# Ledger of designs, part 4: peptides against a protein of PDB entry 6FRK

Target 1, 411 residues: chain A of PDB entry 6FRK
Amino acid sequence: NEEVLNAMLKEVCTALLEADVNIKLVKQLRENVKSAIDLEEMASGLNKRKMIQHAVFKELVKLVDPGVKAWTPTKGKQNVIMFVGLQGSGKTTTCSKLAYYYQRKGWKTCLICADTFRAGAFDQLKQNATKARIPFYGSYTEMDPVIIASEGVEKFKNENFEIIIVDTSGRHKQEDSLFEEMLQVANAIQPDNIVYVMDASIGQACEAQAKAFKDKVDVASVIVTKLDGHAKGGGALSAVAATKSPIIFIGTGEHIDDFEPFKTQPFISKLLGMGDIEGLIDKVNELKLDDNEALIEKLKHGQFTLRDMYEQFQNIMKMGPFSQILGMIPGFGTDFMSKGNEQESMARLKKLMTIMDSMNDQELDSTDGAKVFSKQPGRIQRVARGSGVSTRDVQELLTQYTKFAQMVKKM

## One batch from the design tools (peptide; made by RFdiffusion4, then SolubleMPNN)

Design b1_p8_2_s3 (from b1_p8_2, 4 letters changed)
Fold by OpenDDE base, seed 3:
Structure b1_p8_2_s3 (fold): chain B 411 residues (1-411), chain A 8 residues (1-8)
Amino acid sequence: as target 1 above (411 residues)
Amino acid sequence: SFLEKLLS
């Protein structure tokens, strides 16, 4: 009945508010979900819960789609990309990450530091650029960001650079002077793209901040940072709504490789606590690890065994920033990571692998491993004894496997 | 988890 629907929608709305989704967007989503749910289809014995989940997922996908195609650089042209955003948003680090991303793809990329307000800005950019072997420009003596940006853009245009990234000041206290400086820089360099960098951890403030930037400068793209922390990513919906601009990339940590193209479906899945299997597959492909093709082929066929999960854990252990990759696996989300450092997360993964080391080939290679254990509960006790863990620990592993295998079957 | 609330 309508009362049951309203109760379930109230729980969804509460969870979205707890995920830093703006109250106006949550209200709009509630009404859109109500309008999209056919009560007659709900009466036909369809799983009401699955229908609501699907409706919520579809409406969240619409909220991250501004209906505008993302800007992309043109090969063989000079593409000027201006970065704007608050200090502490990760703007300078994100400039370096984007430069490195394009450099790895064979683009002739450079960085310009036009932040004259922060004394350490040029040194930080220079340090990051030097580590990544990216050409850079800036000044220790010039105080006008317009002069630095103009000279740097002209220099790198004359040297036939394809990607010219300009980092600007992120002043907090004098909003009017910051926006005037940004407009002066934008008018001088005539950027092909203006990127707003937003910190996902600012929660409910995301809408107001994103709107303030869009009202003053022609923001065409958004990058969301700090999605590795306590930020549930709901602020990204507010940024898209306020800027009417697509999210083009996400920053997932402090390392230069903790940067990926934005994908709508994986992001919404992660926001809902479903994990990011597609992002995990992309990250595995980028690392060119052995057996990646075999795994991708199995995933395309909706096949996922406990052995496949074990092999993924081995690959994850070979992959650097371990925290991010675990956060992409269903059931290894925020609760798995929030309880400890990288070493504790690694120890937990090793514990799960040790549990699987006590499984036999029939258990590991079954396409329905959880059903093998449910049919013969004595297997759980054997594995628990063999690995020195509780039967509860084995059941938790099987629950995580089941969640992951169900997602792979839906791909 | 949000999914557990959605799946509850």
Scores: peptide ipSAE 0.007, ipTM 0.434, DockQ to the pose 0.022; fails the geometry check
Fold by OpenDDE base, seed 1:
Structure b1_p8_2_s3 (fold): chain B 411 residues (1-411), chain A 8 residues (1-8)
Amino acid sequence: as target 1 above (411 residues)
Amino acid sequence: SFLEKLLS
């Protein structure tokens, strides 16, 4: 039993390292999981695998929780939010996304460009702000970020803005001059929240970068960007551990709408390759697809058939950006997305649909489609022949279906 | 992913 536990934990540790989780956190997780698992309870016939999975999930949830309540803006007050982070972290784009998020919620929002170091910073912010119809402030001639930030904050306070976002210079690396500038800006504007923006795609560098910022600037919140790419999100755990600050939002793409409040459970589920069914349901609801209500109703009742999966794939193919939606589907984790462009991902979905087109109504409408195939292996061969695929391809589809159906039953 | 296989 201990050997099996150790083997499974080794596999989990390897996969977490491949997901850019810091080695120290992975070691701590392993120890915490070992301590949380009662080996005697595992001997009593509980599914050892489920117990380990639950323990791993629970300890990952703890790693994302800094034990500090996230700052939230106060309605009807002036809330100054200062953004800090390296150049290329997505900081400027994230400022616009956050402003747009609050604007859509009926907050009076504005943007200030206090990045005087990067040529075209103000033009970029102005472009994003104008596109989103967000008021903005900045200068083409003032070189002191303290002056720009102070004037902009004062202006928007006098105009009774509720959300005042200040974008700062990021530089290319951690430099003393950058931190001095950040401190001067922070001292001048007295922000209600300092948000550190981190690029998830930097992987193992997340800890060192996040620590460098926290050691110099009083970071109170973290936003993780570029979670749509090759970043498996493990760097987010490192950021929380280093900053001791909560993740408040995540950037999930390049569009202004590719921004969501951080949810611990969906994030850990996605990190573990369990998908984000809740986020998928939310996204499907936002699209107001006519057939959406019937699918959601079935999902709420824990019923999920191969036909329901087929219909969901049809809906997903109607949704853009396709990559983000696939990453929300159980069994279509980062590896499904990372291996190809959007066209290859669509081709894979079409292949799965073609396999299902060779299934009969009994197979498609079964509440346990995988069991129908397991009881009669000749069905797999029939479907494989009918769709022109291998029996392995059909088995992989059934495995994906089973994963999805199991999660729907847990909803 | 390997995690997906482990959690399946």
Scores: peptide ipSAE 0.005, ipTM 0.470, DockQ to the pose 0.026
Fold by OpenDDE base, seed 4:
Structure b1_p8_2_s3 (fold): chain B 411 residues (1-411), chain A 8 residues (1-8)
Amino acid sequence: as target 1 above (411 residues)
Amino acid sequence: SFLEKLLS
């Protein structure tokens, strides 16, 4: 039993290292999981794999929790949010995303460009802000970021802005001059929150980078960017560990809408490759869509039918802009978020639902719908004819259902 | 993701 546990933990540790989780955190996780698993309970015929998976999940959740409450802006107050991070981290884009997020929630939001180092920084911010209809401040002539930040903050405070976001200069690497500039800006504007923006794609460098910023500036929040790419997000754990600060948001693409509040459980599920079914369900619940409790309970029990998939598609269709749902789904690239692709994606979902509308209750309510069709291939032809699609389209749907049902059974 | 494969 101990050998089996050690073998499984070795696989988990390898997968976490491949997900850019810091080696120290992986070692700590391994020991914590070993200590949390009762070997006697594992002997009693419980699914050893599920027990280890649950223990790993629980310990990963703890690693993402810095033990401190995330700062949140106060409604009706002036909240100054300073952004810090390296050039190429997505800092400037993230400032615009955060501003847009709060603006859409009815906050009086503005942007300040205190990046005097990068040529065209102010033009880029102005372009993004104008596109989003966000008020902005900056200078083409002032070279002191402290002056720009101070004047901008004062201006927007006097105009009763609630969210005042200050973008600062980035560098290609950690430089003492950058940290001195950041400290001077922070001292001048006295921000309510300092947000460190980190690129998830830097992998094992996340710890050292995050620590370098935290050692110089009072980082209180982390935003992780580029989680739509090849980055599995393991660097986020390193950032939390190094900064002792919560992740508050994640960037999931290049669009201004590719931005969401950080949720621990969905993030860990994604990191483990479990899929964002729970996060999808949570988002469905947050939208006060139809009573999904029954579906959640079925999923927890590893039951998943074609009807359950149909109901999920209906829920997805009700969730509004497909782009926001698609962004939660790992690997729905930026291409799917184009208006053309949203309509096409909706048309594809409607097509799949139309195929399922041609299924009978026995097919829809079977816990092994794919096996029902495989045992009686004439069902595929019937459904194809009934829905006006090819037999291939029905087979593709059944293949997708099978993959999902297998994922649910592993939960 | 599953939904990617569904919508791809």
Scores: peptide ipSAE 0.006, ipTM 0.373, DockQ to the pose 0.033; fails the geometry check
Fold by OpenDDE base, seed 2:
Formats: structure tokens, C-alpha cells, sequence
Structure b1_p8_2_s3 (fold): chain B 411 residues (1-411), chain A 8 residues (1-8)
């Protein structure tokens, strides 16, 4: 039993390392999982694999929870939010995304460019802010970020802004001069929240970078960027561990609306290749498609049919940027998207829909569609012939459906 | 992914 546990834990550890989880955290997770698994319960014939999976999931959730409540802005007050992070972390873009998020929620939001180090920083912020119709402040001539930040914060406080976001300089390396500048800005403006922006694509460097910022400035929140890329998000665990601060938002693309509130359970599910059903539901709700209410209600009740999956694929095809939405569907993770452009992803969905078009109402409307096919294998052959695909393609669809339906039942 | 295979 211990050998089987150790073998499975070795596989989990390898997968977490491939997901950019820090080696120290992976070791700690392995020890915590071993301590949490009752070897007596494993002896009782319970599915050892499911127990280990559940223990791993539970311990990953704990690694993303710093045990500290996230700061939230107060309505009708001036809330000063200071951004810190390295150059290339997506900090400036994330300032605009956060400003746009609060503006869309009906907050009086503004942006301050206190990055005097990077040539064109103010022009970039001004361009982003103007495009989003967000008020902004900065200087082309003032070189002291403390002066710019102080003047901008005072201006927007006097104009009764509720969300005042301050973008600071980012440097390519951890330099003492950068940290001193950040401290001077923080002391001058007295921010209500300091947000560290981290690029998820830096992999094993996430811990060292996050720690360096936390050791110098009072980081209270983390935003993780570039989760649409090759990064599987394991660096987020390193950021939480190093900063002891909650992840409040994630950046999921280049567009200003490729930004969402952080949810622990969906994030860990996605990290494990289980997909993000909650994020998919939220995104489907934001589209206000008339047919979505019935689907959402079924999902809330843990019911999911092949027809519901078909309708969801139709909705996804209407949403446009297909890659991000597919990556939220269980079984359509990195392997489904890694091989193709948006057109190939669309062609794959159309193929899946064509397979489902060859199914009958009994197959489509069954709450256990995979069991209907498993009981009568002749159905797979019928559907394969009707859709012009292999029996393997139908089995792969049913496997994807089963994974999705199992997740919906756990919600 | 390896994780998908592990969770399957």
C-alpha cells in the first residue's frame, strides 16, 4: 500500500513540477498528502486513486489560501491601490484591466502613471486609459515618481474618485533602488492596498521574485498574469506562499476584459486539467443569451446531458475568442488547444457537434449519456457511421462528456 | 496532460 501511494505521489509531484509548482511546495504537498491519507481507509478497498486525488486537491486549495481575507474597496470612499512588479510582468496592462473592471461595476475609477523610468510608460497608460474612457494622470517632464503619485492621488481624491490606481516603475532585475522608490511612493500616498503583479510564465522563478517584493514592500494582494500562455499557473502557489497574500485577480489574455476575479476551486481544477466550470458558467452568464438560464439551472442541479454540452458548444462558437473558453471545459485543456490555431479549434468543435447531430433524443437527453452507449455498443457504431467519423472519435467525445458531467455533479 | 491522465 505504501509503495502504491509513493508511486502515485511521484506521478502527482512530476505533474505539479510540469505545471511550474515550486519544488519546495511540491515536497511539502507530498508530505501533507501522506499525512492526510489514512492508510487504514486505503486498506478498506476505497478507490485509492480517488482518495489521493481528493487529498492532492485539498492540499493545493490550502496552498492557494494564505488564511488572510482579501482587501476590498469601500463604496463611496477614496481607495488608493498601488501596483508593484517587474517590468514585463504585465503590470501596466493589469492596472488598466483592474480600472476597467471597477468602472464596469459602476465605480468612479482613475489611473496614475508614476513610472518615470520607462520611456513611453505614460503614453502607453494614456492610450489604454483613453481607449477604455478611464481618467488618467501622469507627467512627461516630472522624473520623481513620488511627486507624480502624490499629485495624482490628491487630484483624484479632490475629484471624489473611488478607485485610484497607481502604476509604478518596474525594472528587469531586483534592484535596491527600485524597492527604495516603491517604499517612497507607498509612504507618500499611503495606499489602502499594494498589489504585486506576477507573470505566471516565469515558472520556478515565481517564488524568489514574489519573496523579494514581499521582503521590501507590504504586499497585500497578488495578481497573476499570462495564464493564457504556456504557464499552467503553478507559479501562483509560489506567489501566495512567498507573499502570504491572496490572489485577487488573474489575467487570461491581452484584451482589457481578459481579466477575472480569482476563484480558488476553479483555478486548482484548471491547474489539475479538470477545467474551470464555474468560470465557464460566469462567462456564459455575462453573455445574457436567452437559452443560458435553463443551462445554468441544470448545472446548479448537477445535471448535464450531451444536449446541454451541444448547446454549450453553440454558445461558445458565438462568443468569438475560442481558445480561452475551450480551456475552461474539462477535457478540452492544454492538449486540445496546444495543437491548433483558433480555426482548428473551431473545426474540432464542429466535428464534435456533427457527432452529436447523429445521436438520438434518448442519447442526447440522458443524464448518463455515456452509460447509454456503454450498455449498447451498437449505438457508438451507428453514431460513427452517421457522422462519418471513427468509433474512437465517438468514444473520445463520450469520455470528454463523462469528465464534464462528473465535475458538474461535484459542484 | 499528465495530470489529466492521473485524474482519469
Amino acid sequence: as target 1 above (411 residues)
Amino acid sequence: SFLEKLLS
Scores: peptide ipSAE 0.005, ipTM 0.447, DockQ to the pose 0.024

Design b1_p8_2_s4 (from b1_p8_2, 4 letters changed)
Fold by OpenDDE base, seed 3:
Structure b1_p8_2_s4 (fold): chain B 411 residues (1-411), chain A 8 residues (1-8)
Amino acid sequence: as target 1 above (411 residues)
Amino acid sequence: SFLEELLA
């Protein structure tokens, strides 16, 4: 029935608006989903919900794809990357994260501070660069960002650097003077890539801000920051639509390692509250934890047990900025993290592990752990008593496990 | 959330 479809689409549209997706994009997505759904296939007894989900997911993937291949640096060449964006967008921190990312991959990387407007910009860049052992350039006395950028780029070109990152000013109040300064810097250094850095937490303002930058400078790449906060990431769709440029990386926190290559499928899954299992796997692989290969192999085979979840929680507790990794696990998203600080999130994981410590090997090693408990409800009561928790707490754990195991089976 | 319902 068209009425049922329209009701479901209304709910999807509401959820996307609550995820900071721009109203014009939500309207366009609604029409595209409505046109992509075959009403005759809906009549044939296919799960209407699954069909709408798949249609919504496909249209969101298209909204994140600008149809343009992302720029990539060339090995053995001098690649100049200019950063642009508002103050407070995380631009300076993101420059350091990108520099560190390429350095860890064996690129000869450096940083230039061409922000002359913000007092302490160079000290902040210098502090971050020194901690990461990244070469840097800037001035305490030169006030022209064009001179600093030109001298720094020339210096590092002469020293055969492969990745030359230029951080610029992010003025708030004088948009015209900011854009003129950015154009003058871009014309002087002739960057191979211009990266717009956007804060995901600005919500519905993402479109207008991204458009303002694209209309003034040749933005070729986007980086989205603060995806660890309350931002559901819907603003990223607006940035791609406005800039017609790919998202190349995401910033997921304040630590230098809180930075990852953008992946379309994981990002849309997270936006839809499905979690980011691929991002979790990549992060686990990057940390080279001893048990990672065995776990990845199980995940590739669609096998996931309560023991595998326990081992993941142990690995997560060994991983530093804990909030981000939890946000990648389905059912441990925003509601699990929003209720507390990092210490409360750790206490919640420890509670879940304590519940699993009261399970037996048959329960832990079952590929259908939730069904083992559903068939014998007395197991829930035993585990609850053994761990000192309510039967509700055990049921919540089993619900989270079931959500995760269902996603692993779909990979 | 509606998205959790939609994905369940």
Scores: peptide ipSAE 0.000, ipTM 0.413, DockQ to the pose 0.024; fails the geometry check
Fold by OpenDDE base, seed 1:
Structure b1_p8_2_s4 (fold): chain B 411 residues (1-411), chain A 8 residues (1-8)
Amino acid sequence: as target 1 above (411 residues)
Amino acid sequence: SFLEELLA
C-alpha cells in the first residue's frame, strides 16, 4: 500500500513539475499528502486512487490560498490600483482588461499611463482604452512617472472615478532603479491596492520574480497572465507562495474579454487536467446560444451522452477563441492544447466529431455510451472502420467521454 | 496527461 502510494505520488509530482509547479512546493505537497492520507482508512476498502486525488486536490487548494483575504474595491469610493511587473508580463493589457471588467459591472473606471520608460507605452494604453471606451490619462512630454501618476490620480479623483488604475514602467529584469521608481510612485499616489502582474509562461522563474517584487514593493494582489494554450499555470502557485498575496484575476488570452476573476477550485481542476465544466457552462451561457439551455439542463441532472458531447463540440467550434474553450473540457487538458496550433486543435475536434458521426443512435443516446462499447467490442471496430480511424482513436474518444461523464455526475 | 489519468 505504501509502495503504491509512493509510486502514485511520484507520478503526481512529475506531472506537477511538468506543469511548472516549483520543486519546493511539489515536495511540500508530497509530504502534506502523505501526512493527510490515513493508510488505515485506505486499508478499509476506500478507493485508494480517489483518496490520493482528493488529498492532492486539497493540498493544491491550500497552496493557492495565501491565508490573506483579497482586496476588493469599495463601491462609491475612489479606489487607486497600482500595477507593477516586468516588461512583457502583460501588465498594460491587464490594466485595460481590469478597467473593462469593472466598467462592464457599472463602475466608473479610468486608466493612467505612468510608463515613461517604454516608447509607445502611452499610445498602447490609449489605443486599448479608446477601444474599450475607458477614460485615460498620460503624457507624451512628462518623463517623471510620479508627476504623471499624481496628476492623473488627482484628476480622476476630482471627477469622482471609482476605479483608478495606474500602469507603471516595467523592465526586462529586476533592477534597483525600477523598484525605486515604483516606490516613489506608490508613495506619491498612496494606492489602495498594488497588483503584481506575472506571466505564467515563465514557468520556474515565477517564484524568483514574484519574490523580487514582494521584497521591494508591498504587493497585495497577483494577476496571472498568459494562461492560454501552453501555460500550465503551475507558476501561479509559486507567485502566491512568494508574494503571500492572493491571485485576484487571470488573463486567459489576448482579447479584452479574456479576463476572469480567479476561482481556486476551477483553476486547480484545470491544473490537474480535470477541466473546468463550471467555467465552460458559464461561458456557454454568456454566448446565449439557444441550443445550450437543453444541454445545461442535462448537465445539471448529471446526464451526459455521446450526443451531448457532440453537440458541445459543435458549439465549441462556433466559439472563438477555440483554444480557451478546449482547455475547459475535461480530457482536453494542456497536452491537447499544447500540441499544435488552433487549426490543429479544431482538426482534432472535427476528427472526434467524425468518429461520432459513425456511431448509431443507441450509442450516441446511451447514458453510459462507454459501457455500450465495452459490452460489444465489435462496435468499436465498426465505428473505427466507418470513420476511417484506428480502434485506438475510438477508444481514446470513449475514454474522454467517460471522463467528462464522470465529472458531470459529480456536478 | 498522467494527472488526467490519475484524477479520472
Scores: peptide ipSAE 0.010, ipTM 0.445, DockQ to the pose 0.027; fails the geometry check
Fold by OpenDDE base, seed 4:
Structure b1_p8_2_s4 (fold): chain B 411 residues (1-411), chain A 8 residues (1-8)
Amino acid sequence: as target 1 above (411 residues)
Amino acid sequence: SFLEELLA
C-alpha cells in the first residue's frame, strides 16, 4: 500500500512540476498528502486513486490560500489601486480589464498612466481606456511618475471616483531603480491596495519575481495573466506563497472581457485539467442566455445527458471567444485548442454537434449516455455513418461526455 | 495532459 501511494504521489509530483508548481511547494504537498491519507482506509477497498486525488486537490486549495482575506473596494469610497509588475506581465492590459470589470458593475472607475519609461505607454492606455469609455489621466511631458500619479489621484478623488487605478512602469529585469520608483509612487499616493501582476508563463521564476516585489512594496493582491496559453497556472501557487497575498483576478486572454474574479476551486480544477464547470456556469449566467437556469439546476443535481452537453455547446457557440470556454470544459483541454484558431475550434464544436444530431432521444436523454453506447456498440457505428464521421470520432465524443458527466456527478 | 490522464 505504501509503495502504491509513493508511486502515485511521484506521478502527481511530476505532473505538478510540469504545471510549473515550485519544487518546494510540490515537496510540501507530497508530505501533507502523505500525512492526510490514512493507509488503513486505503486498505479497506476505497478507490485509492480517488482518495489521493481528493487529498491532492485539498492540499492545492490550501496552497492558493494565503490565510489572509482579499482586499475589496468599498462602495461610495475612493479606492486607490496601484499596479506593479515587470514589463510584459500584462500589467497595463490588466489595469484596463480591472477598470472595465468595475465599470460594468456600476463603479465610477478611472485609469492613471504613471509609466514614464516606456515610449507610447500613455497612448496605449488612452487607446484602451477610450475604447472602454473609461476616464483616464497621464502626461506626454511629465517624466516623474510620482507627479503624474499624485496629480491623477488628486484629480479623480476630487471628481468622486470610486476606483482609481494607477499603472506604473515596468522593466525587463528586477532593477533597484524600478523598486525605488514604485516605493516613491506608493508613498505619494498611499494606495488602498497594491496589485502585483505576474505572467503565468514564466513558470519556476514566479517565486523569485514575486518575492522581489513583495520585499520592496506592500503587495496585498496578485493578478495572474496569460492563463489561456500553455501556462498551467502552477506559478500562481508560487506567487501566493512568496507574496502571502491572495489572487484576486485572472487574465485569460488579450480581450478586455478576458478577465475574471479568482475562484480557488475552479482554478485548481483547471490546473489539474478537470475543467471549470463553475466558471462556465458563471460566464453563462453573465451572458443572460435564456436556457441557462434549467441547465444549471440539472448540473447542481448531478444530472448530465448528451442533450445537456449539446445545449452547452450551443451556449458556448453563443458566448464568443471559444478558446476560454472550451478550456473550461473537461476533456476539451489544450489539444482541442492548441492546434487551431477560434474558427477551427468552432468547426470542431460544430462537428461534435453534428455527431450528436445523429443520435436518438434515448441516447441523448440517458443519464449515462456512454453506457448506452458501450452496451450496444452498433449505436456507435450507426451514429458514425449518420454523421459522416469515423467510429473513433464518436468514441472521442463519448469519452469527453463521460469525463464531463463524472465531474457533474461529483459536484 | 499528464494531469488529465492522472485524474481520468
Scores: peptide ipSAE 0.000, ipTM 0.376, DockQ to the pose 0.024
Fold by OpenDDE base, seed 5:
Structure b1_p8_2_s4 (fold): chain B 411 residues (1-411), chain A 8 residues (1-8)
Amino acid sequence: as target 1 above (411 residues)
Amino acid sequence: SFLEELLA
């Protein structure tokens, strides 16, 4: 029993390392999971795998929750939010996304460019702000970020702005001069919240970077960017551990609306490759589709057919921003979304639906549709001919279905 | 992926 547990935990640890989780956190998690698992319950014939998965999931949820309540802006007050982070972290883009998020909620929002180090920083912020119709401040001539930040904050306070976002310089290296500049800006403007922006793709460097920022400025919130790419987001756990600050939002693409409030359960599910089933359920429930309860109940019972997948694709096609919804479907998130615009993702979804339109009721309603096709390969050839696709395209669909159906059986 | 296998 202990050997089997240790083998499975070694597998979990490998998977977490492949998800960019810091090696120290993986070791701590392994010890915590090992202590939380009752070996006697494992002996009773319970699915040892499900028990380990549940224990791992529970410990990852604890690692994402620093036990600190996230800062929230106060309505009718001037809330100053300072952004900090490395160059290329998506900091400037994230400032615009956060400003747009609050503007869409009826907040009076503005942007300040206090990045004097990067040539064209103000032009980039101005371009993003203008596209979103967000008021902005900056200088082409002032080189002191403290002066720009102070003047911009004062201006927008006097104009009764509720959300005042300050973008700062990001550098490629941990330069003492940059950290001193950030501290001087923070001291001058006295922000209500300091947001550290982290790129999910930086992997094992997340801990050292997040710590370096927290050691210089009072980071109170984390935003994780580039979760639309191949990055599984394991570095986010390192940022939470180092900053002792909650993740408040995630960036899920390049568009200004590719930005959402952080949810712990969906994030951990995605990190583990389970997909964002909770976020999918939430979005499905938001649609108020009559068949939603029946689908959710089937999913809870681990039943998932090709028809259920087809119905989900129809629902996705009704929802709009397909990038976010497809990223929530297990097995579609990384490869389906990373390479294409929303139109290409839609074209791929429509292609999959066209393949399923050539399936019969026995194939669509089977609780193991892939096994029906594997037992009778002539079905693949029929469906391929009916939909005008290759037999390989049908096999790829069945592979995606199998991945999803396996995840649903684990719920 | 190993995570897909671990979750499987």
Scores: peptide ipSAE 0.000, ipTM 0.390, DockQ to the pose 0.023; fails the geometry check

